# Peptides against a protein of PDB entry 4Z5W: the designs that were tried, part 62

Target 1, 305 residues: chain A of PDB entry 4Z5W
Amino acid sequence: IPDVFLELNKLWYFSAQSNLFNGEMPRSLSNSRSISLLSLRNNTLSGQIYLNCSAMTNLTSLDLASNSFSGSIPSNLPNCLRLKTINFAKIKFIAQIPESFKNFQSLTSLSFSNSSIQNISSALEILQHCQNLKTLVLTLNFQKEELPSVPSLQFKNLKVLIIASCQLRGTVPQWLSNSPSLQLLDLSWNQLSGTIPPWLGSLNSLFYLDLSNNTFIGEIPHSLTSLQSLVSKENAVEEPSPDFPFFKKKNTNAGGLQYNQPSSFPPMIDLSYNSLNGSIWPEFGDLRQLHVLNLKNNNLSGNIP

## One batch from the design tools (peptide; aimed at target 1 S111 S113 D186)

Design b2_p24_5_s4 (made by RFdiffusion4, then SolubleMPNN; from b2_p24_5, 11 letters changed)
Fold by OpenDDE base, seed 3:
Order: C-alpha cells, then structure tokens, then sequence
Structure b2_p24_5_s4 (fold): chain B 305 residues (1-305), chain A 24 residues (1-24)
C-alpha cells in the first residue's frame, strides 16, 4: 500500500479488504487524522501493528483480520479514544491481552478469533474493566486452558460472548450470571464439564445458546424452558452491531453461514454432542420464538413431547 | 460432530486443514 495518506486529509473510510496487499501498513495511514473506519482484512500485510492514537483521533473501527502481522498486540490502542470496534482475528500474536486494555473505555466490540491469544484468566480479568464492551469473540485461543469460574468477574454490558473451539476445561462460569444483557453465548467445541446451570434460564435476553460438543452431564435445566426472549418477541433494541461479520463454521465442507449482525442469528438452543440425560421437557413448546433446538447425540430418554 | 461454532474469520475451514497439515 503506498504511503500517500497524508494527502488524503478527507479520507473517512478506507476499505481494502480481500486483496493481495503485502508489506507493512503505510506510516501515513497509521497517522491519519481523518480515517474513522479502516479495514485491511484478508490481505498479506506484515510487520508490527502500529497506530499513532494521538494522530488517529477519528478512528472508530479497525479491521486488520486475516493478515500476516507479527509481534505484540499494540498496547497503546486504548489511547485511540474513539476506537469502538477491533477485529484482530487470524493474526498470530502468540501473546496475552495487554494490561493497558483495562483502560479501553471506548471499546464495544473485540475479536481475537484464532489469534494465538494466551492466558484466558488474565484476558478476562483485563477485559472486565472495559465497561462498554458488548461483543467479545475469543474463539480458537487459550488451547487446553481452564475457563475461569471466579465469581468476581463482571461483564455488566456484555451481549455477545463467543469462546468456542478452545478446548477449555472447567464449568459454565457463575460470573456469566452477572451479565443480564447477554443475548448470545457460544461456548461450543470445548471440554467443559459439570451440569448446565439453572441460572442460564434467568438471562432474559439470551436467544442464542450454543453449548454443543462439550462434556456436560445431568439433566437439561428446566429453567431453559422459561427463557423470556424465546417465549415472547421482545423488541430487541437494535443496538449498533459490531463492524465485523460473524461466521458459523460447519464441521462439514459446506460453506459457513455469514451473519452481519447478532440479530441475524436464528434463536437457538444447541446442547448437542454432550452426555446429558433425563427427558426433554414438554415446556420447550412454550419457546414460541425458538427456531432451532438441537439435542442430538446425548443420553436423553423418555418420550419426545 | 455436525455442530459448528462461531468465529469472525472467513474461510476457517482452510485453517484447520493447514493446522492438520502442519501437525503431520
């Protein structure tokens, strides 16, 4: 990419995604005062990610996903006072979340999906201080770590939590009960164990629950039949979606589904590929908004209601 | 399993093939 962005003093939106750009990010781009939205996703850009946050005062969205960047996560990003959305998916950092992210009050949406992030305990301890954090995607990180169950963790404004395919151990963490605005939870493709906690049914905004492909045991908690978001059509306030799309990876070579907004997800309960026992509650019939109930490959018994 | 998971990476189907190829 040419180093010409100093002359582009009115450039507000720069999208150069899905090209063959190589080399480093231009220094003039990293110092742009005008750019609000920067997307360089799906290129072959390399070197360290550096942004001059003191110059980039209009930066609101950053998508650098699927590039060949190296080095540390830029610890100065919290100084980008308007930066809300960050997609760093598929950047091989091999790093922990910087401690400076405790001060990242502008942050609303963060993805590190498949970014070789380490230490989930530190990551969650840091990111809980991001009071405006609504979307957190940490899929394909933290390999074989334990999901922290520390009750002091608090994500009050969290709406979307995705920590899938991490081979995480532990249980469904009690600290998630402190996230009453949670709409989407994906903890699928882990090694989570224990019972599915009844307090999940108290998350009145939860319309998408994926606990599939874990080691959960016991009965399906009856409280899931009373998920208010699935009983009644609540007017989901269309809050601004993250500026990055979501993808449902299917284990079949069938192309993944793209979802541009969390509201585009079908209302779903997926508990498939566990060791759950007992009956299917007939009160699942009360979940009039539910599109997908997947209970496949469990130890369930009795009558299908 | 046929269950999928959510990500923000396009074409992650290729990444698991590359990881499997690099672990072989």
Amino acid sequence: as target 1 above (305 residues)
Amino acid sequence: PESGYLTTVEDEAKIEEEKKLNEL
Scores: peptide ipSAE 0.502, ipTM 0.829, DockQ to the pose 0.313
OpenDDE base, seeds 1, 2, 4, 5: peptide ipSAE 0.500, 0.449, 0.471, 0.463; ipTM 0.831, 0.797, 0.816, 0.802

Design b2_p24_6 (made by RFdiffusion4; failed a check: too like the target's own chain)
Pose (drawn by RFdiffusion4):
Structure b2_p24_6 (pose): chain A 291 residues (1-233, 242-249, 256-305), chain P 24 residues (1-24)
Amino acid sequence: IPDVFLELNKLWYFSAQSNLFNGEMPRSLSNSRSISLLSLRNNTLSGQIYLNCSAMTNLTSLDLASNSFSGSIPSNLPNCLRLKTINFAKIKFIAQIPESFKNFQSLTSLSFSNSSIQNISSALEILQHCQNLKTLVLTLNFQKEELPSVPSLQFKNLKVLIIASCQLRGTVPQWLSNSPSLQLLDLSWNQLSGTIPPWLGSLNSLFYLDLSNNTFIGEIPHSLTSLQSLVSKPDFPFFKKGLQYNQPSSFPPMIDLSYNSLNGSIWPEFGDLRQLHVLNLKNNNLSGNIP
Amino acid sequence: SLLSLINSNELNFSSEDPSYIYTD
């Protein structure tokens, strides 16, 4: 990509995604005062990611995903004070999230999916301090690590939480109850154990719950039949393993408890869930009748 | 009640394999 961005001082929107571009991002792009939306994803771009945050005061959305970049996660990113969305998926950082991210108050959406992020314990202790974070994708990282049960963790305004296919040990942590506005929860494809917490049924905005492919035991909590959003009625897309979904509401309401060791019966009160589109209980130890 | 929802085609009683969400 040519180094001509000093000359293009009115450019607020640049999208070069899904091409064959390689090499580093030109430094002038890293210094662009006018750039707001930048999408370079799905190229062969490489090198240490450098962004001058004193210079890029209009940067609001950054998508460098699915590229050949290496090095660390830039620690100066919180200083890009208008940056609201970062898609860093499929960049092999082989690194931890910098502590400075606790100061990233403009951040509302973050994806490190399949990015070789280590130490989920430190990553979550940091990111809980980003007060405006509404969506977090940590899928395909933290391999075989433990999902922290530390009760001090609070993600207050969190709407979307996805940490799948990490083979995570531990249980569904109670501190997730500190995210009362949670819409979409995906903990699937992990090694999670214990029972399914009844408090999940207390999440009034939750419409999509994927607990599939875990080691969960015990009963289906009765509170799931009283889930409010299941009983009664911005750009950074998601892919389901790939089928594209543009926003969290693009996912039909679902309960997927499949591929666990759950026991007991199916509650008749599930009939109260009139807005439920998908119920997947496959590959469990469930017994009794079908209500 | 669950059988009524399935027969009325108001519910997808799914038998699909597990899946997960990610970004590209």

Design b2_p24_6_s1 (made by RFdiffusion4, then SolubleMPNN; from b2_p24_6, 12 letters changed)
Fold by OpenDDE base, seed 1:
Structure b2_p24_6_s1 (fold): chain B 305 residues (1-305), chain A 24 residues (1-24)
Amino acid sequence: as target 1 above (305 residues)
Amino acid sequence: SLQEMISQGKLNFSTEDPFYLTTE
């Protein structure tokens, strides 16, 4: 990308996604005072990510996903006082989340999907201090780590949590019960064990639950038949979606189906590919807003009620 | 009943292999 952005003093939105741009990010772009939305997603940009947060006073959204950037996660990003949305998916950092992110009060949506992030315990301990954090995507990181169950973790405003395909060990963490606004939970493609906790049915805004491809045992909690968002439409809080799309994938090499907003996902309960036993509850028929129920490849018995 | 909802096409009782969500 040419270093010509110094003259573009009125540039509010720049999208150059899905091109063949290579080399470093232009220094004039990293110092733009006017830019609010920056997307350079799906290019071959390289080098260290640097943003001059003292200059970039209007920056609200940053998408650098699917680039060849290297080095550390920029620890100065919390100094970008208006920065709400960050997509750093598919950037090979090989790093922990910076401690400076404890101060990232403007942050509402964060993705590090497939970014070689390490130490999930430190990551969650840091990110719980982001009081405005609503969307957190950590898919394809933390390989074979343990999902922390520390009850002191608090994500009070969290709406979307995706920590899929990490081979994580542990149980469904009790600290998620402190997230009453949770709408979407994906913990699929891990090595999570134990029983599915009954308190999940108390998450009145939860319309999308994916616990598929884990090692869960015991019966399906009857409380899942009383998920209020799946009984009635009235609680669909239209909140601002993140500025980055989501994809459903079966593997890292497959093209995903794109969803521009979490609200575009069909209401779903996926418990497939576990070791769940007992019967299917007849009261799943009360979930009139549920579109998809997947119970494939479990140890369930009886008939469909 | 759950079976009636499935038969009426109101609920997909899926037999698909599981997906996961990403942003990439």
Scores: peptide ipSAE 0.482, ipTM 0.911, DockQ to the pose 0.903
OpenDDE base, seeds 2, 3, 4, 5: peptide ipSAE 0.380, 0.385, 0.417, 0.394; ipTM 0.831, 0.832, 0.841, 0.841

Design b2_p24_6_s2 (made by RFdiffusion4, then SolubleMPNN; from b2_p24_6, 13 letters changed)
Fold by OpenDDE base, seed 4:
Structure b2_p24_6_s2 (fold): chain B 305 residues (1-305), chain A 24 residues (1-24)
Amino acid sequence: as target 1 above (305 residues)
Amino acid sequence: PLQKMIDEGKLDFSNEDPSYLTTE
């Protein structure tokens, strides 16, 4: 990308995604006073990510996903006072989330999917201070770490939490009960154990639950048959629309389905590929808004009611 | 009740491999 943005004092939106841009991010772009949305996703950009937050006073959205950036996560990003959305997916940081992110009050949507992030405990302890955080994606990080169960963790405004394919150990953490606005939870492809907690059924906005491919045992909580968002349409809670797409990937290298908004996901309960036992509750039939119920590859018994 | 929803095509017991969500 040429370093020609100094004169573009009216540049509000710059999208150069899915091109062949290489080298470092242009300094003039990193100092743009006018830019609000910057997307450079799916290029071959390299070097250290640097943004002059004191200059970039209008920056609201940053998508640098699928680039060859190196080094640390920029610790100064919280100084970008209007920055709401960050997509750093598939950037190999090999780092922890900076402690400075405790002060990231503008942050609403964050993805580090497949970014070699380490120390999930520190990450969650830091990010809980982001009071406006609604969407958090941490898929393909924290390999074989333990999902912290610290009850003091609070994500009050969290609507979308995705921490899939991390081989995480532990149980479904009780601190998620402190997120009453949670709409989407994906903890699939981990090594989570124990029982599925009944309090999940108290998350009245939860329409998408993926706990597939874990080591859960015991019965399916009957409370899941009472998920209010799946019983009635009335709670059309404004879904956060992050400025980055989601992809549903399977273990097969087949191209994932792209979803531009969390609201585009079909209402789903996926508990497949666990060690759950007991019967299928007939009251799942009361979930009139449910599109997908996946209970495959468990130890369930009886008939489909 | 579930059989009715299945018969109506409203419930999919997907035989597909489990998926996970990413942003990449």
Scores: peptide ipSAE 0.446, ipTM 0.880, DockQ to the pose 0.841
OpenDDE base, seeds 1, 2, 3, 5: peptide ipSAE 0.444, 0.426, 0.430, 0.427; ipTM 0.882, 0.869, 0.870, 0.874

Design b2_p24_6_s3 (made by RFdiffusion4, then SolubleMPNN; from b2_p24_6, 15 letters changed)
Fold by OpenDDE base, seed 3:
Structure b2_p24_6_s3 (fold): chain B 305 residues (1-305), chain A 24 residues (1-24)
Amino acid sequence: as target 1 above (305 residues)
Amino acid sequence: PIQERIANGELDFSDEDPFFLTTE
């Protein structure tokens, strides 16, 4: 990309997605005082990510996903005082989340999907300090690590949590019970074990639950038949979606179905590909807002009610 | 009641292979 953006003193929005741009990010973009939304997703940009946060005082959204950037995660991003949304998906950092992200109070939506992020314990310990964090996507990271169950972890305002396809070990973490605003949980394609905890049914805003392709055992918690968001529509607060799309994928190399907003997901409970036993609760019929119930490939018995 | 909802097309009792969510 030519370094000509210094002349564009009124550039508010720059989107150059899905092009063939190569080389480094132009320094004129990295120093833009006017830019609010920067998207360079799906290019061949390379080098280190550097943003002059002292100059970029209007930056609110950053999408650099699916580029060939290298090096460390920019530790100065918390100094971008208006930066709310970050998509760093498919950037191979091979790094931990910077400690500076404890101070990232403007952050509302973060994705590191498939970014070779390491140390999930450190990542969650850091990101819990982001008091405004609503959307967190960490899919395809932390390979074969243990999902921390530390009860002190607290994501008070978390609405969307996606930590899929990490081969994570452990159990469904108790600290998620401290996230009463949780609407979407995807922990699919891990090696999570134990029973599905009954307290998941207390998450009154939870309309999308994916625990598929794990090693869960025991019965389906009856409390899941009482998920209030799936009984009635009354509490579907459409909050501002992150500026980045989501993709539903069967594998890492497939094109996914694009969803622009979490609210566009059909209300779902997916418990498929586990070792769950017992009966299907008839009271799933009372979940009038539930569109998809996937219980395939379990050890369930009896009839479908 | 689940079978009735399936029969009415109100509930997809899916036989699909599991998906996962990404932002890429």
Scores: peptide ipSAE 0.552, ipTM 0.945, DockQ to the pose 0.885
OpenDDE base, seeds 1, 2, 4, 5: peptide ipSAE 0.552, 0.546, 0.539, 0.542; ipTM 0.945, 0.946, 0.942, 0.943

Design b2_p24_6_s4 (made by RFdiffusion4, then SolubleMPNN; from b2_p24_6, 14 letters changed)
Fold by OpenDDE base, seed 1:
Structure b2_p24_6_s4 (fold): chain B 305 residues (1-305), chain A 24 residues (1-24)
Amino acid sequence: as target 1 above (305 residues)
Amino acid sequence: PIQEKIANGELNFSTEDPFFLTTE
């Protein structure tokens, strides 16, 4: 990308996604005072990510996903006082979340999907201080780590949590019960064990639950038949979606089906590929808003009601 | 009650392999 952005003093939106751009990010772009939305997703940009947050006073959204950037996660990003949305998916950092992110009060949506992030305990301990954080995507990180169950973790405003395909050990963490606004939970493709906790059915806004491809045991909690968002339409709070798309994938190498907003996902309960036993509750029939129920490859018995 | 909803096309009782969500 040419270093010509100094003359573009009225540039509010710059999208150069899905091109063949290589080299470093232009210094004039990293110092742009006018830019609000920056997307450079799916290029071959390289070097260290640097943003001059003191200059970039209008920056609200940053998508650098699927680039060849290297080095550390920029610890100065919390100084970008208007920055709400960050997509750093598929950037090989090989790093922990910076401690400075405890101060990231403008942050509403964060993705590090497939970014070689390490230490999930430190990451969640840091990110719980982001009081405005609504969307958190950490898929394809933390390989074979333990999902922390520390009850002191609090994500009060969390709406979307995706920590899939990490081979995480542990149980469904009780600290998620402190997130009453949770709408979407994906913990699929891990090594999570124990029983599915009954308190999940108390998450009145939860319309999408994926616990598939884990090692869960016991019966399906009857409380899942009372998920209020799946009984009635009235509680779907239309909150502003993150400025980055989601993809539904079967594996790391396949193209995914693109979804522009979390609200565009069909209401779903996926408990497939576990070791669940007992019967299917007839009261799943009361979930009038449920579109997909996947119970494939479990130890369930009896008839489908 | 579930079989009736499946028959009416109101519920997809999926037999698909599990997916996961990402932003890449």
Scores: peptide ipSAE 0.466, ipTM 0.908, DockQ to the pose 0.895
OpenDDE base, seeds 2, 3, 4, 5: peptide ipSAE 0.459, 0.465, 0.464, 0.451; ipTM 0.912, 0.909, 0.908, 0.906

Design b2_p24_7 (made by RFdiffusion4)
Pose (drawn by RFdiffusion4):
Structure b2_p24_7 (pose): chain A 291 residues (1-233, 242-249, 256-305), chain P 24 residues (1-24)
Amino acid sequence: IPDVFLELNKLWYFSAQSNLFNGEMPRSLSNSRSISLLSLRNNTLSGQIYLNCSAMTNLTSLDLASNSFSGSIPSNLPNCLRLKTINFAKIKFIAQIPESFKNFQSLTSLSFSNSSIQNISSALEILQHCQNLKTLVLTLNFQKEELPSVPSLQFKNLKVLIIASCQLRGTVPQWLSNSPSLQLLDLSWNQLSGTIPPWLGSLNSLFYLDLSNNTFIGEIPHSLTSLQSLVSKPDFPFFKKGLQYNQPSSFPPMIDLSYNSLNGSIWPEFGDLRQLHVLNLKNNNLSGNIP
Amino acid sequence: PPPPVPTPSNATGGITTYSDSSAS
C-alpha cells in the first residue's frame, strides 16, 4: 500500500480488504489525521502493528484481522480516543493483552479471535475496566487455560460475550451475573464442568445461549424456561463454525446445551418460551418423557 | 439418543469474526 496518505488529507474511509497486499502499513496511514474507517483485513500485511494515536484522532474503526502481522499488541491503542471497534482476529500475537487496555474507554467492540492470546486470567481482569465494552470475542485463544472464577470481575454493559473453542477448564463463573444486559453468550467447545447455573435464567435480554460441547453435568436449570427474551418479544460481523451474521440479532434465539452430560427431564415450562427458534439438547443423558 | 461425546482437541466450532477463506 503506497505511502501517500499525507497527501490524501480528506480521506475518512479506506477499505482494501480481501486483496493480496503485503508488507507493512505505510507510516503515513499510521499518521493520518482524517482516517475514520480503516479496513485492511484479509491481506498478507506484516510487521509490528504501529499506530500513532496522537495523530489519528479521527480513527473510529480498525480492522486489521486475518493478516500476517506479528509482534505485540500495540499498547498505545487506548490513546486513539475515538476508536470504538477493533477486529484483531487471526493475527498471531503469541502475547497477552497489555495492561493499558484497562484505560480504553472509547472501546465498544473487540475481537481477538484465533489470535494466540495467552492468560485469560489477566486478559479479563484488564478488559472489565473498559466501561463501554458491549461485545467481546476471545474465541480460539487461551488453550487449555482455566476460566477464572475470581468474583471481582464485572463487565457491566456487556451485550455479547464469545469465548469458544478455547478448551477452558472450570465452571460457568458466577461473575457473569454482573453482565445483566447480556444478549449473546457463547462458551461452547470448551472443557467446562460443574452444573449449569440457575441464574442464567435471570438474564432478561439473553436470547442466544451456546453452552454446547462441554463437560457439564446435573440438571437443566428450571429458570431457563422463564427466560424473558425467549418468553416475550454498527459494523463488525460474526461467522459461525463459515456463515456470516452481520450483528448479534442476526442470530435466531437459541438454546444449545448439546454434547454435555446433562440429566433429568425436559421441563414442560419450556412451552412458555414462545420466541425460541432453536432448542438443541442432543448428546446428553436426559431422561423422562417429552412434555 | 446418542450418548455424550467429548470435545475434540482440534475443534474450531463456535462464533468467530473471520471468514474461513483467504485471499491468498

Design b2_p24_7_s1 (made by RFdiffusion4, then SolubleMPNN; from b2_p24_7, 9 letters changed)
Fold by OpenDDE base, seed 3:
Structure b2_p24_7_s1 (fold): chain B 305 residues (1-305), chain A 24 residues (1-24)
Amino acid sequence: as target 1 above (305 residues)
Amino acid sequence: SPPPQPTPEDSTGGIHTYSDTSSA
């Protein structure tokens, strides 16, 4: 990418995604005062990620996903006082979340999906200080770590939590009950154990629950049949979605489905591929907004209602 | 039966924020 952005003092949006750009990010771009949205995803950019946050006063969205960047996560990003959305998916950092992210008050949406992030305990302890954090995607990190259950963890404004495919151990953490605005929870493809907690049914905004491919035992909590968002269409306040799309693979051979907004996901309860027992509650019939109920590959018995 | 060990390709279950479409 040419180093010409210093003269582009009116450049508000720069998207050069899905090209063949290589080398380092140009210094003039890292110092742009005008850019609000920067997307360089799906390139072969390399080197250290550096942004001059003192210069980049208009930066609101950063998508660098699927690049060959190396080194540390930029610890100075919290100094980008308007930066709301960060997608660092598929950048191999091999790092922990910087302690400086405790001060990241502008942050609303963060993805490190498949970024070789380590130490989930530290990551969650840091990110809980981000008071405006609504979307957190940590899929394909923290391999074989334990999902912390520390009750002091608090994500009050969290709407979307995705921590899939980490082989995480532990249980569904009680601290998630402190997130009453949670709409989407994906903890699939882990090694989570214990029972599914009944308090999940108290998350009135929860319309998408994926606990599939874990080691959960016991009965399906009856409280899941009373998930308010799935009983009735409440007027979900349309909040601004993250500036990055979500992807879900259905089958290995099918291209991943793209979802531009969390609200584009079908209302779903997926508890498949666990060790759940007991009956299917007939009261699942009350979930009139539910599009997908997946209970396959469990130890369930009795009649299908 | 124990759940089949996710193949390395199946290990990408769940939601993520990258497209596998490399521009190749």
Scores: peptide ipSAE 0.477, ipTM 0.840, DockQ to the pose 0.532
OpenDDE base, seeds 1, 2, 4, 5: peptide ipSAE 0.258, 0.465, 0.276, 0.216; ipTM 0.677, 0.826, 0.689, 0.680

Design b2_p24_7_s2 (made by RFdiffusion4, then SolubleMPNN; from b2_p24_7, 9 letters changed)
Fold by OpenDDE base, seed 3:
Structure b2_p24_7_s2 (fold): chain B 305 residues (1-305), chain A 24 residues (1-24)
Amino acid sequence: as target 1 above (305 residues)
Amino acid sequence: SPPPQPTPEDNTGGIHTFSDTSSS
């Protein structure tokens, strides 16, 4: 990418995604005063990520996903006072989240999916201070760590939490009950154990629950049959979605489905591939908005209602 | 029989924010 962006004082949006760009990010781009949306996703960019946040005063969205960047996570990103959305998926950092992210008040959506992030306890302790954080994607990190259950953790404005495929140990954390606006929870493909907590059914905005491929035991909480978002169409206030798409791998097709917004996910309860026992509650029939109920590969018994 | 341990490649379920379209 040529180093010409200093002269482009009116450049608001730059997208060069899905090209073959290599080398480092141009220094003039890292100093752009005009740029609001920057996407360089799906390239072969390398070197250390550096953004001059004092210059980049208009930066609102950053997508650098699927590049060959190295080094540390840029600790100065919280100084980008308008930066809302960050996608650092598939950048191999091998790092912890910087302590400076405690001050990241502009942050609304963050993805580190498959970024070799370490120390989930520190990550969550830091990110809970991001008061505007609504979307958090941490899939494919924290390998074999323990999901912290510390009740002091608070994500009050969290709407989307995705921590899949981490081989995480522990239980469904009680601190998630402090997130009453939670709409989408994906904790699939972990080593989570214990029972599914009944308080999950009190999350009135929860329309997508994936706890599949874990080691959960006991009965399905009856409270899941009363998930308000699945009983009735509430007028979900359309909040601005993250500027980055979501992907879900289907078992058979190499091409994951793309979802441009969290609301594009079908209303779902997936509890498959656990060790759940007991009966299927007939009251799942009350979940008129539910599109997918997946209970396969459990120890369930009795009649299918 | 214990369910076959999913291969490391099979263990990548759930939602993520990268496209597997590496243009190789």
Scores: peptide ipSAE 0.480, ipTM 0.845, DockQ to the pose 0.540
OpenDDE base, seeds 1, 2, 4, 5: peptide ipSAE 0.468, 0.467, 0.450, 0.463; ipTM 0.839, 0.830, 0.822, 0.833

Design b2_p24_7_s3 (made by RFdiffusion4, then SolubleMPNN; from b2_p24_7, 8 letters changed)
Fold by OpenDDE base, seed 3:
Structure b2_p24_7_s3 (fold): chain B 305 residues (1-305), chain A 24 residues (1-24)
Amino acid sequence: as target 1 above (305 residues)
Amino acid sequence: GPPPQPTPSDNTGGIHTFSDSSSA
């Protein structure tokens, strides 16, 4: 990418995604006063990520996903006072979340999917201080760590939590009950154990629940048959979605499906590939908004309602 | 017993925010 962004003093949006750009990010780009949205995803950019937050006063969205950046996560990003959305997916940091992210009050959406992030306990302890954080995606990190159950963890405004494919141990943590606005929870492809907690059914905005491919035991909580968002069409106020798309692989051979917003996911309960027992509750029939109920590969018995 | 969890390499599921190179 040429170093010509100093002259582009009116450049508000720069998208150069899915190209063959290599080398470092241009210094003029890292100092751009005008850029609000920067997307350089799906390139071969390298070096350390550096952003001059004192210069980049208009930066609101940053997508650097799927690049060959190295080094540390930029600890100065909280100084970008308007920065809301960050996608650092598939950047191999091999790092912890910086402590400075405790001060990241502008942050609304963060993804580190497949970024070799370590120490989930520290990450969650830091990120809980982000009062405006609504979307958190941490899939493919924290390999074989324990999902912290610390009751003091609080994500009051969290709407989307995705921590899939981490081989995480532990249980579904009760601190998630402190997120009453939670709409989407994906904890699939972990080693989570214990019972599915009944308080999940109290999350009135929860329309998408994926607990598949874990080691959950016991009965399906009857409270899941009373998930309000799945009983009635609540006029979910379309809150501003993250500026980055979501992807879900359905099958080994199918390309990943792209979802431009969380509301594009079908209303779903996926509890498949666990060790759940007992019956399928007939009251799942009350979930008139439910599109997908996946209970396969469990120890369930009795009649299918 | 629970079906063996598929090996970590091929059977990463769940939602993420990177495009697979096959969809570019």
Scores: peptide ipSAE 0.478, ipTM 0.844, DockQ to the pose 0.528
OpenDDE base, seeds 1, 2, 4, 5: peptide ipSAE 0.477, 0.463, 0.459, 0.454; ipTM 0.843, 0.829, 0.827, 0.832

